# Peptides against a protein of PDB entry 2AUS, part 66

Target 1, 323 residues: chain A of PDB entry 2AUS
Amino acid sequence: ADIKREVIVKDDKAETNPKWGFPPDKRPIELHIQYGVINLDKPPGPTSHEVVAWIKRILNLEKAGHGGTLDPKVSGVLPVALERATRVVQALLPAGKEYVALMHLHGDVPEDKIRAVMKEFEGEIIQRPPLRSAVKRRLRTRKVYYIEILEIDGRDVLFRVGVEAGTYIRSLIHHIGLALGVGAHMAELRRTRSGPFKEDETLVTLHDLVDYYHFWKEDGIEEYIRKAIQPMEKAVEHLPKIWIKDSAVAAVAHGANLTVPGIVKLNAGIKKGDLVAIMTLKDELVALGKAMMSTQEMIERSKGIAVDVEKVFMPRDWYPKLW

## One batch from the design tools (peptide; aimed at target 1 I58)

Design b2_p27_1_s3 (made by RFdiffusion4, then SolubleMPNN; from b2_p27_1, 10 letters changed)
Fold by OpenDDE base, seed 2:
Structure b2_p27_1_s3 (fold): chain B 323 residues (1-323), chain A 27 residues (1-27)
Amino acid sequence: as target 1 above (323 residues)
Amino acid sequence: MSLIEQFRKRFEELKEKLKKALEKLAE
């Protein structure tokens, strides 16, 4: 469930100048691309890095990055952040993931037993990363948020699974197979969600991108490529947000920490240490940072550092220096 | 068509789309 975060207004009189900045919906196409994220339907076969390289080639980009590796054989939702938005992928790495998996059992198991055992894998599980992972192969706990069996056909089990970032579905299936007593393997895997990116109308293929870029460059039709690229702000929708005064934007865009007086409104439930998105009143992403205060502290205090700014995205010149 | 069959079909379709994309990129 997209947990709607409550918005607490600290300054109800704060206004924004419509002449400043570039709201996500008002960016010229070139700027939209520079601050874009593609919800790519990664094909099976290539690595995530190969796919990113192809996107850079297709769209004539210098830089791009993906919001969490999909294995070569895995298809589906791969957020690819473009150019100046490339580093927004850091917000997606810790985000929850959803997959649809086809598990093949190595023996016959009654359906009721399959359902019962798979339900037991909801919650905290212990996993060992596969050898191919760039991480140390240590046992670690991961959360399985939900398992939804979609279809059982003999030894084939199609299921949806929501998991904490870095949960290995292949390992999950292996353990399910062991628990069933017959063994199992992952026949096919598709990622259907990565944080705010899901299977929806924004999902595009490499083929789509080739065509859409051609329509723009050769035919002057920007509509398709514009629609195929999401604003970078999409990549932070799942984060708690702090909205700041116009007068604070330029300072934060220059790398200054956000102080309490700059806050106009904020999400409830921010804790010290949380990754937060600093937004303008026009819902433009200024920066990502670490909360140095809770929501309550940001409301109650009149001064102090609210956010330690870690990564600036907004150009320094979108808002005037008002300090 | 079962959900499993549809799932597998989608996988193959996506492979074919990749092939077409690569062909266009080679032109």
Scores: peptide ipSAE 0.529, ipTM 0.924, DockQ to the pose 0.932
OpenDDE base, seeds 1, 3, 4, 5: peptide ipSAE 0.521, 0.519, 0.519, 0.519; ipTM 0.922, 0.920, 0.921, 0.921

Design b2_p27_1_s4 (made by RFdiffusion4, then SolubleMPNN; from b2_p27_1, 13 letters changed)
Fold by OpenDDE base, seed 3:
Order: structure tokens, then C-alpha cells, then sequence
Structure b2_p27_1_s4 (fold): chain B 323 residues (1-323), chain A 27 residues (1-27)
């Protein structure tokens, strides 16, 4: 999301039929929910799976999925993709994360030393995944993009940290404590960002969802529930995008790979193997796929498979078959 | 209130809101 990607136009004359599809801002409320993602403020206590189960109960949904597990004790930003959007969470797994953490030191350390040592943890760190992780317990590098100390009160250190996906803040705090010579532990943790989802006006609680659903179903007021649910397209804002012709949409929606002639415009800097979002000219998410070409190859070539389509989101009937 | 106190308070508020949400769902 934070990386402004250049848009390269291949066909500046390409038009889109306004009668086809359902742009994110034009979806009826039921359809909006079917293609929605909630920026949930996960409470501490429950598992991410329990919270997803409650959302399904609250909103009377058959399926939902979360954009990356938060431990039971961890609060904050948990993207929950709904119904037809459920699998969009795959776009959020590799996304950067931000946390606010409360670290408790096991001894007294001068503030200047705390600040100096914590700054040294910006950049590449070596971590071993915890025992409870689904990840193989091999030593691995992770990026710490930034550490911002918010407050120091004696042995309590509140800090913001931006990290690569799958960085363990508990492990980071343990290593900071070792480097300080006194030891430390994670007292509290809150996730403040997961890719494009952050602490902002879109962040909602389970309680908000209960009330907003009630206002819609009992009082006929859809505004609250509409605002509480983001379009699934939000979950792909951080990905490189490829925009396709109306004539290509139905084929991709049927699971066909995207070929080069279907491309109208695309982001710069796509590499072979990148996860990309295939979009309509109305910024509707058609599918996620793996880039089979670079941006440059997609510009220079007249034919070939540009994207191996991995997951279709758009219904097959939103655009006509033009083949 | 310090930022640390505000941070701790946020989690308590979320726990209480969860309780209220679950009470509503049990009806």
C-alpha cells in the first residue's frame, strides 16, 4: 500500500461498459458483504479462529477467513474476509505488519542505552520460530523496518515496530532484553497494521458488528454495516495490479490464465513469480495469480501467458463472454 | 494518563466490549 507503483498504460483507448460488473462502491449491501473484508479490532483472550466464528454468527455467514493469526493475548488489526472474499486473505499473509508492544525489562537500564540498543535491532535480525508456530523451526532472517520508542517508564518500554511477515515480536523483545544485559519479556502486544489494514476509521469491534447488523436487519439502516465492511479490493491494495479489457474479464472469471493481449495497464516492477491482482478497468478484483512475466515482458510481448490465475473472486456472469 | 496506561486500558476496553457482544449473541 505504501509503495506508490507506477502505472504503465498499454492501451489508452480501452473503454469499459458501465453496465457490466459491480464496482466496489456500487455493490448492493448483500453483495458488498459477500465480497467484504472486516478490519476487525480483535480483542485479547479469544483465538483468531474463535473471533472468525463469532463474526460468521453475528453476520449470518457461511464462511470467513482471517488475514494472519493473532495469538489469543494479542489484540488489534485482524482482517477477516467474508464469504466469496474469504480466500483474499492469501494476499495479506506476506504483507508487512506493524505492532505496538509493551516490553518489560528485568532490570534497570539507562534510557539512553535502551534507545541505542533498540535502534540496533532495525534491519535484518535472526530468529528461530517458536514451538507453537506452524513454521519449520529453522533459523531465519527477518526484517525489522523500524522501531519507534513511544514511552519509557522505568522498566516498561512502549514501542512501535514495523516488521516483515512472520517476525516474532516476543522473540525480538527477548533478544533486546539479552542485548540490554538484564533480560526482557513481552507484557502486551497489539497489531496496528496488516498490509493495507491499519488502525483507522475502518477498524471495528465485534460489538460494533453486533449493533450494526441489528441496525440493518431490525431498523432497516444499512449505512453502519456498509461502512464496517471494506470491499475485498482493499485487501489487494498492496499488490501489483494488472488491469484488463472487458473482453478478457469473463475468461479470467472462468479460470483462464491472463494472456498479454488482455492487458490494458499494469504496475511497474512486476517480477516473474510475484503475486498480482487482476483488476477490471472499474477496479474490481477479478482474480489473484502468479506473474509469469515481468512488467517489461508484458509490455514488449504481443502474446503469451502473463498471469497464472490461482484464485478467481469475480462471479462468471458479471461480464459477458466475448469469445 | 501515560501512553503505557492508555495502551493497557485499550485492551481492558476490548475485553469488556467482547463480553457485551457475547451477551448480545446469547440472546
Amino acid sequence: as target 1 above (323 residues)
Amino acid sequence: MSLIEQFRQKNKELEELLKKALEKLAK
Scores: peptide ipSAE 0.593, ipTM 0.949, DockQ to the pose 0.924
OpenDDE base, seeds 1, 2, 4, 5: peptide ipSAE 0.586, 0.587, 0.589, 0.585; ipTM 0.949, 0.948, 0.948, 0.948

Design b2_p27_2 (made by RFdiffusion4)
Pose (drawn by RFdiffusion4):
Structure b2_p27_2 (pose): chain A 309 residues (1-127, 142-323), chain P 27 residues (1-27)
Amino acid sequence: ADIKREVIVKDDKAETNPKWGFPPDKRPIELHIQYGVINLDKPPGPTSHEVVAWIKRILNLEKAGHGGTLDPKVSGVLPVALERATRVVQALLPAGKEYVALMHLHGDVPEDKIRAVMKEFEGEIIQRKVYYIEILEIDGRDVLFRVGVEAGTYIRSLIHHIGLALGVGAHMAELRRTRSGPFKEDETLVTLHDLVDYYHFWKEDGIEEYIRKAIQPMEKAVEHLPKIWIKDSAVAAVAHGANLTVPGIVKLNAGIKKGDLVAIMTLKDELVALGKAMMSTQEMIERSKGIAVDVEKVFMPRDWYPKLW
Amino acid sequence: SAEEEARRAEHEAILEEVDKKTAEARA
């Protein structure tokens, strides 16, 4: 997921006017929240659905959604997209996820076999692909390991299968998600307590600084997604519901294939929309016309890059 | 104001529920 993509510039002269839109990190606090995402450290106990409901109550929001469900007892990274950016969590499906898990073996197994068997579970699995498994600690029947997986991979099922392969059987004692696409345990990971307190600092004490840092621009959700940057003049057509045509492309990532989920970005690096690529990168460069992206969801409001009559 | 006090109490209640559910999960 976190492979740095090469950027190919087709129109080296394209410029963006600062009058329109906002750099993503410089939105007025209200707009920042309308188009924000929270990198939340989900506590064990509540369901993911319940956590989102609490967040909507805390932030007094109309809409919110999480990116990748965590079970009630699972803690860790739970991206929660807010308001207008609610559906941006769609951008996380192609990005992978990472967990730290504690596996309790129901029988004694030599460490040698445990490491050998765990390694064989990398690659593909049926229940999804397992990118990597790294054993952190093996203490008796307890195995602590880090695993990277494709979205929708059930870790409980993976541990169960490892138990079968070992014949002794296995139980997942605990699980914590450490990565969900671009969201990881860094300075943006916040708790529900921080969120409530920072909201009070803003609504009661008038200080926006803390609630601002606790919420990320929605663009964070597409950091690991192939991108197509378009001219200022092309943003309005897309913001108004039109698919993206090739003439509007300024630069794009290499490796885009037809059918890939892509992010359409302004020259300020704001998220305009998510869509499916109808052409490859090379076709987008060589061709002068045609629909480059079948737009599935528009995020940018019509007001930022208006159509003037 | 009274509205602020009501909202603060609501948020405290959410945090108490979060602590309670966390404690139950860890037990």

Design b2_p27_2_s1 (made by RFdiffusion4, then SolubleMPNN; from b2_p27_2, 7 letters changed)
Fold by OpenDDE base, seed 1:
Structure b2_p27_2_s1 (fold): chain B 323 residues (1-323), chain A 27 residues (1-27)
Amino acid sequence: as target 1 above (323 residues)
Amino acid sequence: SAAMEKERAEHEAILEEVDAKTAAALA
């Protein structure tokens, strides 16, 4: 779900210097790529790792990473973070996922019974990781946020499903089939959403990426490759944000923890232990970190460590040292 | 340039590998 978060202002007089930093909308193309994330339409067949390796070869990149593995036969939304943005994938790993799945039933079931039983699988479910998973095969709970049946054609059931990260759709379909009494298997699976990345105008294929690269390098047309790459800030849209003073940016970019006096504004509903994005007043991502206080504690306190900084993205020289 | 032609050929070979893997997954 698109969590609209309230913004609480602590310092309404805080200004930002327009000469400092590189806002997402003002990055030169080379810098945009260095801090980019591709909303890739992964084809069925290749592994997510093969796709990342090809993107690195196409764009002449040293580093890239993906926002959560898709099985070889699974297509759709695979966020690929580039170069200096590579580590932003840690924000996408815990993010909710949406899929469209085709379930094939092994017997005839009345449509009303299919609809009723599938509705019972909304909420908490018990899963065991598959044998091929690197995850220890312990029973665990996962949340199914919603199931939307799109079409029922005899034994074929097309449905949309929103799930907690690391929910196995193949296992869900197996348990639905058992509950229906006839058994079922997953015929097809496509991922339609990974956190803030979805099927929209930003979704691109590997073929599109090759074409857009050549339009840039051969014809000097930057527009297509610029649109094909999202700023890394897109990959943190679903996180709670804390906006900081210009005077605090360089310290955080050097790996210092964020202290309460550096906060200008913040989202409501931050809890201790939450992953948060530290932003400039120009909506540039400085760092990811762990909240050491709630939103309320960050408002009420005058001092202390607000965020334990885990991953810095911003270069140390974009903002001056003001201490 | 010869360098750009070589890069294009390397990218085409990648796309052929993508298409071959896709075709094998859909068969």
Scores: peptide ipSAE 0.661, ipTM 0.961, DockQ to the pose 0.963
OpenDDE base, seeds 2, 3, 4, 5: peptide ipSAE 0.658, 0.657, 0.657, 0.652; ipTM 0.960, 0.960, 0.960, 0.960

Design b2_p27_2_s2 (made by RFdiffusion4, then SolubleMPNN; from b2_p27_2, 7 letters changed)
Fold by OpenDDE base, seed 5:
Structure b2_p27_2_s2 (fold): chain B 323 residues (1-323), chain A 27 residues (1-27)
Amino acid sequence: as target 1 above (323 residues)
Amino acid sequence: SAESERIRAEHEAILAEVDRRTAAARA
């Protein structure tokens, strides 16, 4: 999410009509909710599915989905995509995660050895999915991007860990314990990041959501509920982006593939097969799709399918048909 | 309104369940 991608401009003269669309910061509250994502602080105890069901009841929604399951006992960052934005979670599932974990060692280990061994777990690790996972129980590699020890108190080790999606922290702690020779277990786990969603001012509880809903419905104060819901575009901040001409928006919103002439600007480093976000010049999410070309091919070619559109989010009527 | 009171009671029941589940997870 924090990787600033270079933006390559193909058409520096392309303008956008300010009357078309609904920029993320200019949506009426009802529309904002329809295209929203909550950065939920999931409490320990309930399942991620129970929490999503409660959000649907609280906000009177037909549909919602979460950006990657947290176990019942695990707290912290759970992105919950609402209504028309529900399927944006597909962008969050493969995103990197950060956790703060408390590891309890089953024996005494010198602090220097703890630090040295935990540092060796940065990089590629081999994991097997747990029995409770819907994922096939095959051995697989996962990346540990970083381990930061926050505190060591005797046998208790508090640490921050950045990981590839679908890395099992419980399994990581088990392997660290084995490497230390004493064994270990996961005492506590909190997710502090899920792609672009992190512990910040946008993080809200279920209690906050109830209060903010009532402030809106009873007192007419929409500010709190508006701040509690992020625009769906937040959920794609970590993806490579392609910005398109106003004249191409309606076609893509109707499910047409993006062709090269529709591109105004794009991020560097797109590869064929990458998940990309198709954006308007007002940073509205039109669709998610699969890149059919690299960034370089999209620059050099005058024609062809740039993106195979997999999921449209934008309504068909936000931009006029200009064909 | 009777409807607003019904909604509040439903939300309070949800939050009470959240709190029960959270307390049980910390025990």
Scores: peptide ipSAE 0.659, ipTM 0.961, DockQ to the pose 0.970
OpenDDE base, seeds 1, 2, 3, 4: peptide ipSAE 0.658, 0.656, 0.658, 0.656; ipTM 0.962, 0.962, 0.962, 0.961

Design b2_p27_2_s3 (made by RFdiffusion4, then SolubleMPNN; from b2_p27_2, 11 letters changed)
Fold by OpenDDE base, seed 3:
Structure b2_p27_2_s3 (fold): chain B 323 residues (1-323), chain A 27 residues (1-27)
Amino acid sequence: as target 1 above (323 residues)
Amino acid sequence: SAMSAKLRAEHEAILAEVERRRAEALA
C-alpha cells in the first residue's frame, strides 16, 4: 500500500478549466457529505452493519457502506462511505489491513521462542475461514506482511500485524499457539489500518459524529463535520490512477469506457485486469474501472479501450459534453 | 435550521445503545 507509484505523463500541455467540476477541497458541505468517507473508530460490541445504520440515522443519510467488516468485538478503523460515495468501498475491500492483537498463550513459553516462532509467520500462510464466515470454507493462502511484537507479559503477547485482506487474525493466533506447543487464543483485536485509512487525526467516534452534527445544525459551525468526513478520493489513494482530459470526463461520467486518447497521465505498473481509479486533472474521482491495457500499452497505443468503466461516481453535469 | 427534538432524542438513544453494546463486549 505504501509504494509510491511513478507518474508517467503522456500530454504535458493538457490544461483543466478551473470552472468545471468540484475538487475535493472546494465542495460545499452538503456536497462534501454526499461524496464523503468517514474514518470511523468502530466501538466493540455492535456489528459493522449496525454501526453503518446508526451513521445513516445520525447524519440523516439514505445510503452508506463500509470498507470491510469488523467482527462485533473488534474495534478500530472502519471506513464508511456515504451517499454517492457508497460504492467506493469496493476499492477498500481488497486493501491491506493492519491490526494490534493481544494473544493469550495457554502455557509458559520463553520470550526468545515466542519471538522466533512469530517471525516464521511473516510471509505466506495457509488459512481456513471460520465456521461463522460467509466466505467459502476452502483452504486459502494469505500474506502476512509483517509482525511486530510490542510487548510480552508472561502469557500475554501484544503485537502489530500487517496482512492481506481477508486474513483471519484469530486463525493466525491459533496457528502461532500450535507452533509454540501450548496453544493460544485471541483476547483482543483492534484494526489500526484499512488501506489508506489509519489510526490518525481523521479517526472519529460515533460520539464525535453526533457532536459535530450538532455543531453544524444547531450552531452553524461546519468546520468539525467537514474535518470528520474525508473526500471519497482518499478511499482510492492506494489504487493505480489514470488522469484524463477535461474533454473525456463527461463521457466517462455517462458510463462510456475510457479510450487511450483521453489519457493525460497515469501510474506506472498498471496490469490488464487491475482495478484503477479514473481521475480528473483536479484529482476528482470520475469512476472506478478495470484496466484493459497495461501502462505500457496505454503509452504505446494511439487508440483502443484503456479502462472498462464499472462504477461512475462523478455527476454527469460537473463537466460539459465535448463530443 | 435547528435540529428537531425527535432527531436529538434519536441521537441520544443511539449513543446509549453504543455504550450498552460496548459494556456487553468488554464483560
Scores: peptide ipSAE 0.568, ipTM 0.941, DockQ to the pose 0.724
OpenDDE base, seeds 1, 2, 4, 5: peptide ipSAE 0.568, 0.561, 0.558, 0.549; ipTM 0.943, 0.940, 0.935, 0.934

Design b2_p27_2_s4 (made by RFdiffusion4, then SolubleMPNN; from b2_p27_2, 9 letters changed)
Fold by OpenDDE base, seed 1:
Structure b2_p27_2_s4 (fold): chain B 323 residues (1-323), chain A 27 residues (1-27)
Amino acid sequence: as target 1 above (323 residues)
Amino acid sequence: SAELEKIREEHKKILEEVERKTAEALA
């Protein structure tokens, strides 16, 4: 997520009207909430669905959704998209995840052997989905990006792990335990990252949200609730971006596909079939869509459908119709 | 206001349910 993608400029003369749209930093508090995502610290115990239901009650919302289920006993980073931003969770589902896990070994193993065997689980692993998963129980490959051992205390191994979306840490620990020859189980699990959302100053509890709501409604202090809610644009930071002309924004907001003449600038490395974020020149999210061309094809071609628009976020009236 | 008091009481009940479920998970 932290890799700055190269930006290729196609039209260096394109300007934007400052009177059109609502940039993320200039949204009134009510509009900020309508297009918001909370970086929630989910407590252990409740389901991710119960937590979303509570946030809706606390903030008096009609709709909300989460960026990827945490099991009831799992704590940590749960992105919760609000109201008009609810559908942005589709950008977070395929995003990489990081966890801190406590593994308990069922026998004594030398530390050097623990370190050596855990290093072998970096890369591609074969997993079987658990019985309780809605996913068909077929063997599937998943990527473990890294394993960092934080502490070894006898039979307890604390480690950080970066994984592809839908990797089961419980199954990983079970297989590590088998490879060590003694068996193992997952004692504790915390999610420390979900795509662009991590443990930082934006992480808030349900208690924080209640307090910040009351500071806003009773004392007129908006600062805390504004800081506790990230703009929906945060939820697409990890995606490749295409920035479009002001004249193309209203058409895309009405559900029209993005054509090549509408592109001002774009990230390098877009492939056909990639999920992309369509942005204004003020870094407002217009829509998510499927790339129908590579970055190179979008540069070289003068016409054609660049993006098949799947999910519109921007209201139809923020930019004028210029067609 | 009576409306704010009703909201405070609803939020209190939510937090009590959060705390209960958290305690049950840590036991």
Scores: peptide ipSAE 0.622, ipTM 0.956, DockQ to the pose 0.961
OpenDDE base, seeds 2, 3, 4, 5: peptide ipSAE 0.621, 0.621, 0.621, 0.622; ipTM 0.956, 0.956, 0.956, 0.956

Design b2_p27_3_s1 (made by RFdiffusion4, then SolubleMPNN; its pose is not in this set)
Fold by OpenDDE base, seed 5:
Structure b2_p27_3_s1 (fold): chain B 323 residues (1-323), chain A 27 residues (1-27)
Amino acid sequence: as target 1 above (323 residues)
Amino acid sequence: DEEERRREEEIARARRELEAEIAERTA
């Protein structure tokens, strides 16, 4: 999420009609909810599925989905995509995660040795999924992007860890304990980040959502519920983006593949096969798709399929048909 | 083992209390 992607402009004269679409900051409250994502502080105890069911009940919604399972005992950042935005969770599933973990050591280890050994776990690690995981138990490699020790108190080690999607922190702690020679277990775990969603001012509880929905429905105050829900475009901030002409938007919204002539600007470093977000010039999410070309090929070519459109989000009527 | 069991019981209690509270507020 923190990788600044260069933006390459292909058509510097392309303008957008302000009368077309609904920019993320200009949606009426009902439409904002229909295209929303909650940065939920999941409490410890319930499953991620139960929490999604409660959000649907609280907000009177037909559909919702979460951006990556947290175990029942694990708290913190759970993105929950609402209604028409539900499918945007596909962008969040592969996103990196950050956790704060408390590791309890089963023996005394000098602090210098703890620090040295934990630093060796930055990089590629071999993990086995826990038996209780819905994921098939297979050996797999995962990246640990960083480990930051926050505090060491005797046998208790509090640390921040950034990891590739599907890394099991419990297994990481088990392996650290083995490397230290004393063994260890995970005492506590909180997720502090899921891709673009962080532990920040946008983080809300289930209680906050109850109160904010009440303030809207009974008191007519929409401000709190509006702030508690992020636009679906937040859920794709970490993806490579392609911005398209107004004339291409309706075609893509109808499920047509994006062709090279429709591109106005794009991020550098897109590879063939990457998941990309197709955006309007007003930063509205039109669709998710698979890149069929690199950034370089999209610049150099005058024609061809740039993106195979997999998931359309934008309604078909927000932009006129110009074909 | 006993400490982990106590923590599991506390989490299960907090889950039931939260579920009840959400059920009352959304009725």
Scores: peptide ipSAE 0.018, ipTM 0.440, DockQ to the pose 0.795
OpenDDE base, seeds 1, 2, 3, 4: peptide ipSAE 0.006, 0.000, 0.011, 0.009; ipTM 0.306, 0.274, 0.360, 0.322; seed 3 fails the geometry check

Design b2_p27_3_s2 (made by RFdiffusion4, then SolubleMPNN; its pose is not in this set)
Fold by OpenDDE base, seed 3:
Order: structure tokens, then C-alpha cells, then sequence
Structure b2_p27_3_s2 (fold): chain B 323 residues (1-323), chain A 27 residues (1-27)
């Protein structure tokens, strides 16, 4: 869901000091790593936790975390947030996911019937989480945003599927198989998208990371490792944003709640209770927080708490205290 | 010199261990 969010400007005269902060594209390599997220191509075989442990060893890191578990047998897009950015993975947990799946049918079904039945699974579905899931096994609805059949070869159906976070593709395939009357199972699964992270030029393997880190440390070539790590700000691209005055940045970086006077511009459609990203005018992530007002309330009010700041990312010293 | 060489050798050995661990889990 690439929801284009309108930007509403409250203060069109607000300027930012170029000497303050570190914009995502201007971070020294060490700082870039400290505030980085890897768009990892997780191989099939290892757990997501094993992969995170390897990344920590490869890059000599104290902390890292992943943007949503992939099963051992599942490959593809696993965002891994590094060091100071580790907590940004919480923005990725609720994000939509895309997969390419191979479904094997347990009987012969006409192609027209396969296409028709799979189209009926677009929309809301009822799922029960698998026994192995950390999620309580209660019935719940999940949204299937789209199903795109890529190929049908007899009993093998290759398809792309966009889903709400925590939709189980294995369960979807099981239900499709039941609806077809022959049964089905998931033969293969690859995640092709996790929120803003997708299969693109930023996707890197564990082997790439080993090599790129080596090129930097031994050969002094930082280009490869710099490209292999995305700024943490990428991990919040799908969130509604609030941009704040330079004078408000240090207070928020100290854990103060964002008040309405600090807002320069904001996305339309923020609701009370939404997870929002607080940004500088240089598009630096200051913090994540819970919206305490709607967009409309943040425009109309002159004072009050706009965002309850939950997670600070920006260091306290990047911007001066102006209070 | 000897400590630096020992550190470099340890880094190289860890890199090869990592590659081998990754390969064994992905094969």
C-alpha cells in the first residue's frame, strides 16, 4: 500500500541550519552503519535469528534486529536494522508484505477454475495461526490485497500475493486447495516485499555483506558497504510523518513529547493512536511515537501534545538545546 | 607487528568460519 500521503505545510518560512544533524545521505560510513538497515536476501535454511546473529558477526555489531520473521524454509526480503537503528523494526512489523508462492494442487483442476477461485481470496480471509507461531491461536481476519497468478503448470501454481502483516500464506494456500476441492500445499515461498523494502538493487546476500565489509576494512573501499546499508529513515517511509522545527529537535531527542508549536509540516490522514515518524526538515528520523491528535487537530490547535514520543533514535547532541 | 598479524589472521579466520557456517545452513 503505497499510500501517497499529502503534505500539509503549517510554517512555510521554517528553515533548517545545515550545520546541525546528519542527513541520511551525508553520514560518515561508521555513522551510516550505526543508523542503518540492511535489505537482506535471507537464504532458505537458517532461521531469521541465525541470520541476524551472522550479520552481527560479519559487521562487528553489538545489536541488530529483523523487521519480521521469515520461516527457515522461506527466502527473500528480511530487513535487518543495525545498532542505534535496531528499534526501527517496530515500524516494519505492521507493514504489508508481498510474497511469491508456489502452490502444489493435490488434483487436476481446470485453469479457468483455478483463476476464478483464487480471485475470490482477494479481500478479507479468516485465519488460525499455525501451532509453531508465537501468536496466540485465535481465529482472526486478515486482508489479502491482491493475488496475481504468474504461471500455471498443471498442478503447480506460481502466484504473487500482497497481504496484511501476519497473514499466513501456508494457511491461504490450504484454504485455496479446499475451495478447489482437491487440496493444496505450499511448495515454495519467497518474500518479495516488507513495507518499503522490496526486491531491488538494495537487496544483498550474506555473502555480499562478508565481501563488502572486507573491501572496506582491508582495502579501504567503503562504496560497497555504504550501498549495502540503507539509512534507518527508509524503514519509516510507509509511516505518516511529522516534520519539526530545529528548535524542537533536541527536546524530542531528549524524550520530550512533541507539542503542536514544533510542527512545520505533516502528512494528511493521521489519526489519534497512529504510529508516526517525527522527522527533521532534513528528513532525519528523530523519533517514533503515537499520535495524540489527528492531522486536523494538529493544524487547528495552537498548543498541546501532538505525539507521545515512544522511541528516540537521534542522538541528543545532533541539534542544540534551544529551550 | 606480531600482534597486528595475529589480529589480521583472526579476522580472516572468522570470515572463513562465517562463510562456511552460512554455506552449511543454506545447502
Amino acid sequence: as target 1 above (323 residues)
Amino acid sequence: DAEERAREAAIAAERERLRAEIERRTA
Scores: peptide ipSAE 0.426, ipTM 0.878, DockQ to the pose 0.029
OpenDDE base, seeds 1, 2, 4, 5: peptide ipSAE 0.409, 0.415, 0.419, 0.414; ipTM 0.872, 0.875, 0.876, 0.873

Design b2_p27_4 (made by RFdiffusion4)
Pose (drawn by RFdiffusion4):
Structure b2_p27_4 (pose): chain A 309 residues (1-127, 142-323), chain P 27 residues (1-27)
Amino acid sequence: ADIKREVIVKDDKAETNPKWGFPPDKRPIELHIQYGVINLDKPPGPTSHEVVAWIKRILNLEKAGHGGTLDPKVSGVLPVALERATRVVQALLPAGKEYVALMHLHGDVPEDKIRAVMKEFEGEIIQRKVYYIEILEIDGRDVLFRVGVEAGTYIRSLIHHIGLALGVGAHMAELRRTRSGPFKEDETLVTLHDLVDYYHFWKEDGIEEYIRKAIQPMEKAVEHLPKIWIKDSAVAAVAHGANLTVPGIVKLNAGIKKGDLVAIMTLKDELVALGKAMMSTQEMIERSKGIAVDVEKVFMPRDWYPKLW
Amino acid sequence: SEELEERIEELDEENAERKERLEERAE
């Protein structure tokens, strides 16, 4: 997921006018929240659905959604997209996820076999692909390990299968997500407590600084997604519901294949929309016309890059 | 409102303890 993509510039002269839109990290606080995402450290106990409901209540929001469900007892990274950026969690499906898990073996097994069997579970699995498994600690029947997986991978099922392969059987004692696409345990990971307090600092004390840092621009959700940057003049047509045509492309990532989920960005690096690539990168460079992206969801409001009559 | 704030504080405290424990064991 976190492979740095090469950027290919097709129109080296394209410029963006500051009058339109906002750099993503410079939105007025209300707009920042309307188009924000929270990198939330989900506590054990509540369902992911319940956590989102609490967040809507705390932030007095109309809409919100999480990216990748965590079960009630699972803690860790739970991206929660807000308001107008609610659907941006769609961008996380192609990105991977990482967990730290504690596996309790129902029988004694030599460490040698445990490491050897765990390694064999990398690659593909049926229940999804397991990118990597790193054993952190093996203390008796307890195995602590870090695992990177494709989205929708059920870790409980993975541990169960490891138990079968070892014949002794296995139980997942605990699980914590450490990564969900570009969201990881860094300075943006916040708790529900921080969110409530920072909201009070803003609505009661008039200080926006803390609630601002607790909420990320929605563009964070597409950090690991192939991108196509378009001219200012092309933003309006897309923001108004049109698919993206090739003439509007300024630069794009290498490796885009037909059918890939892509993010359409302004030259300010704001998220305009998510869509499916109808052409490859090379075709987008060589062709002068045609639909480059079948737009599935528009995020940018019509007001930022307006059509003037 | 107060009950929800108390409940969130408790859950976050437990979460911090569990995370610390896991980090210690990952060492």

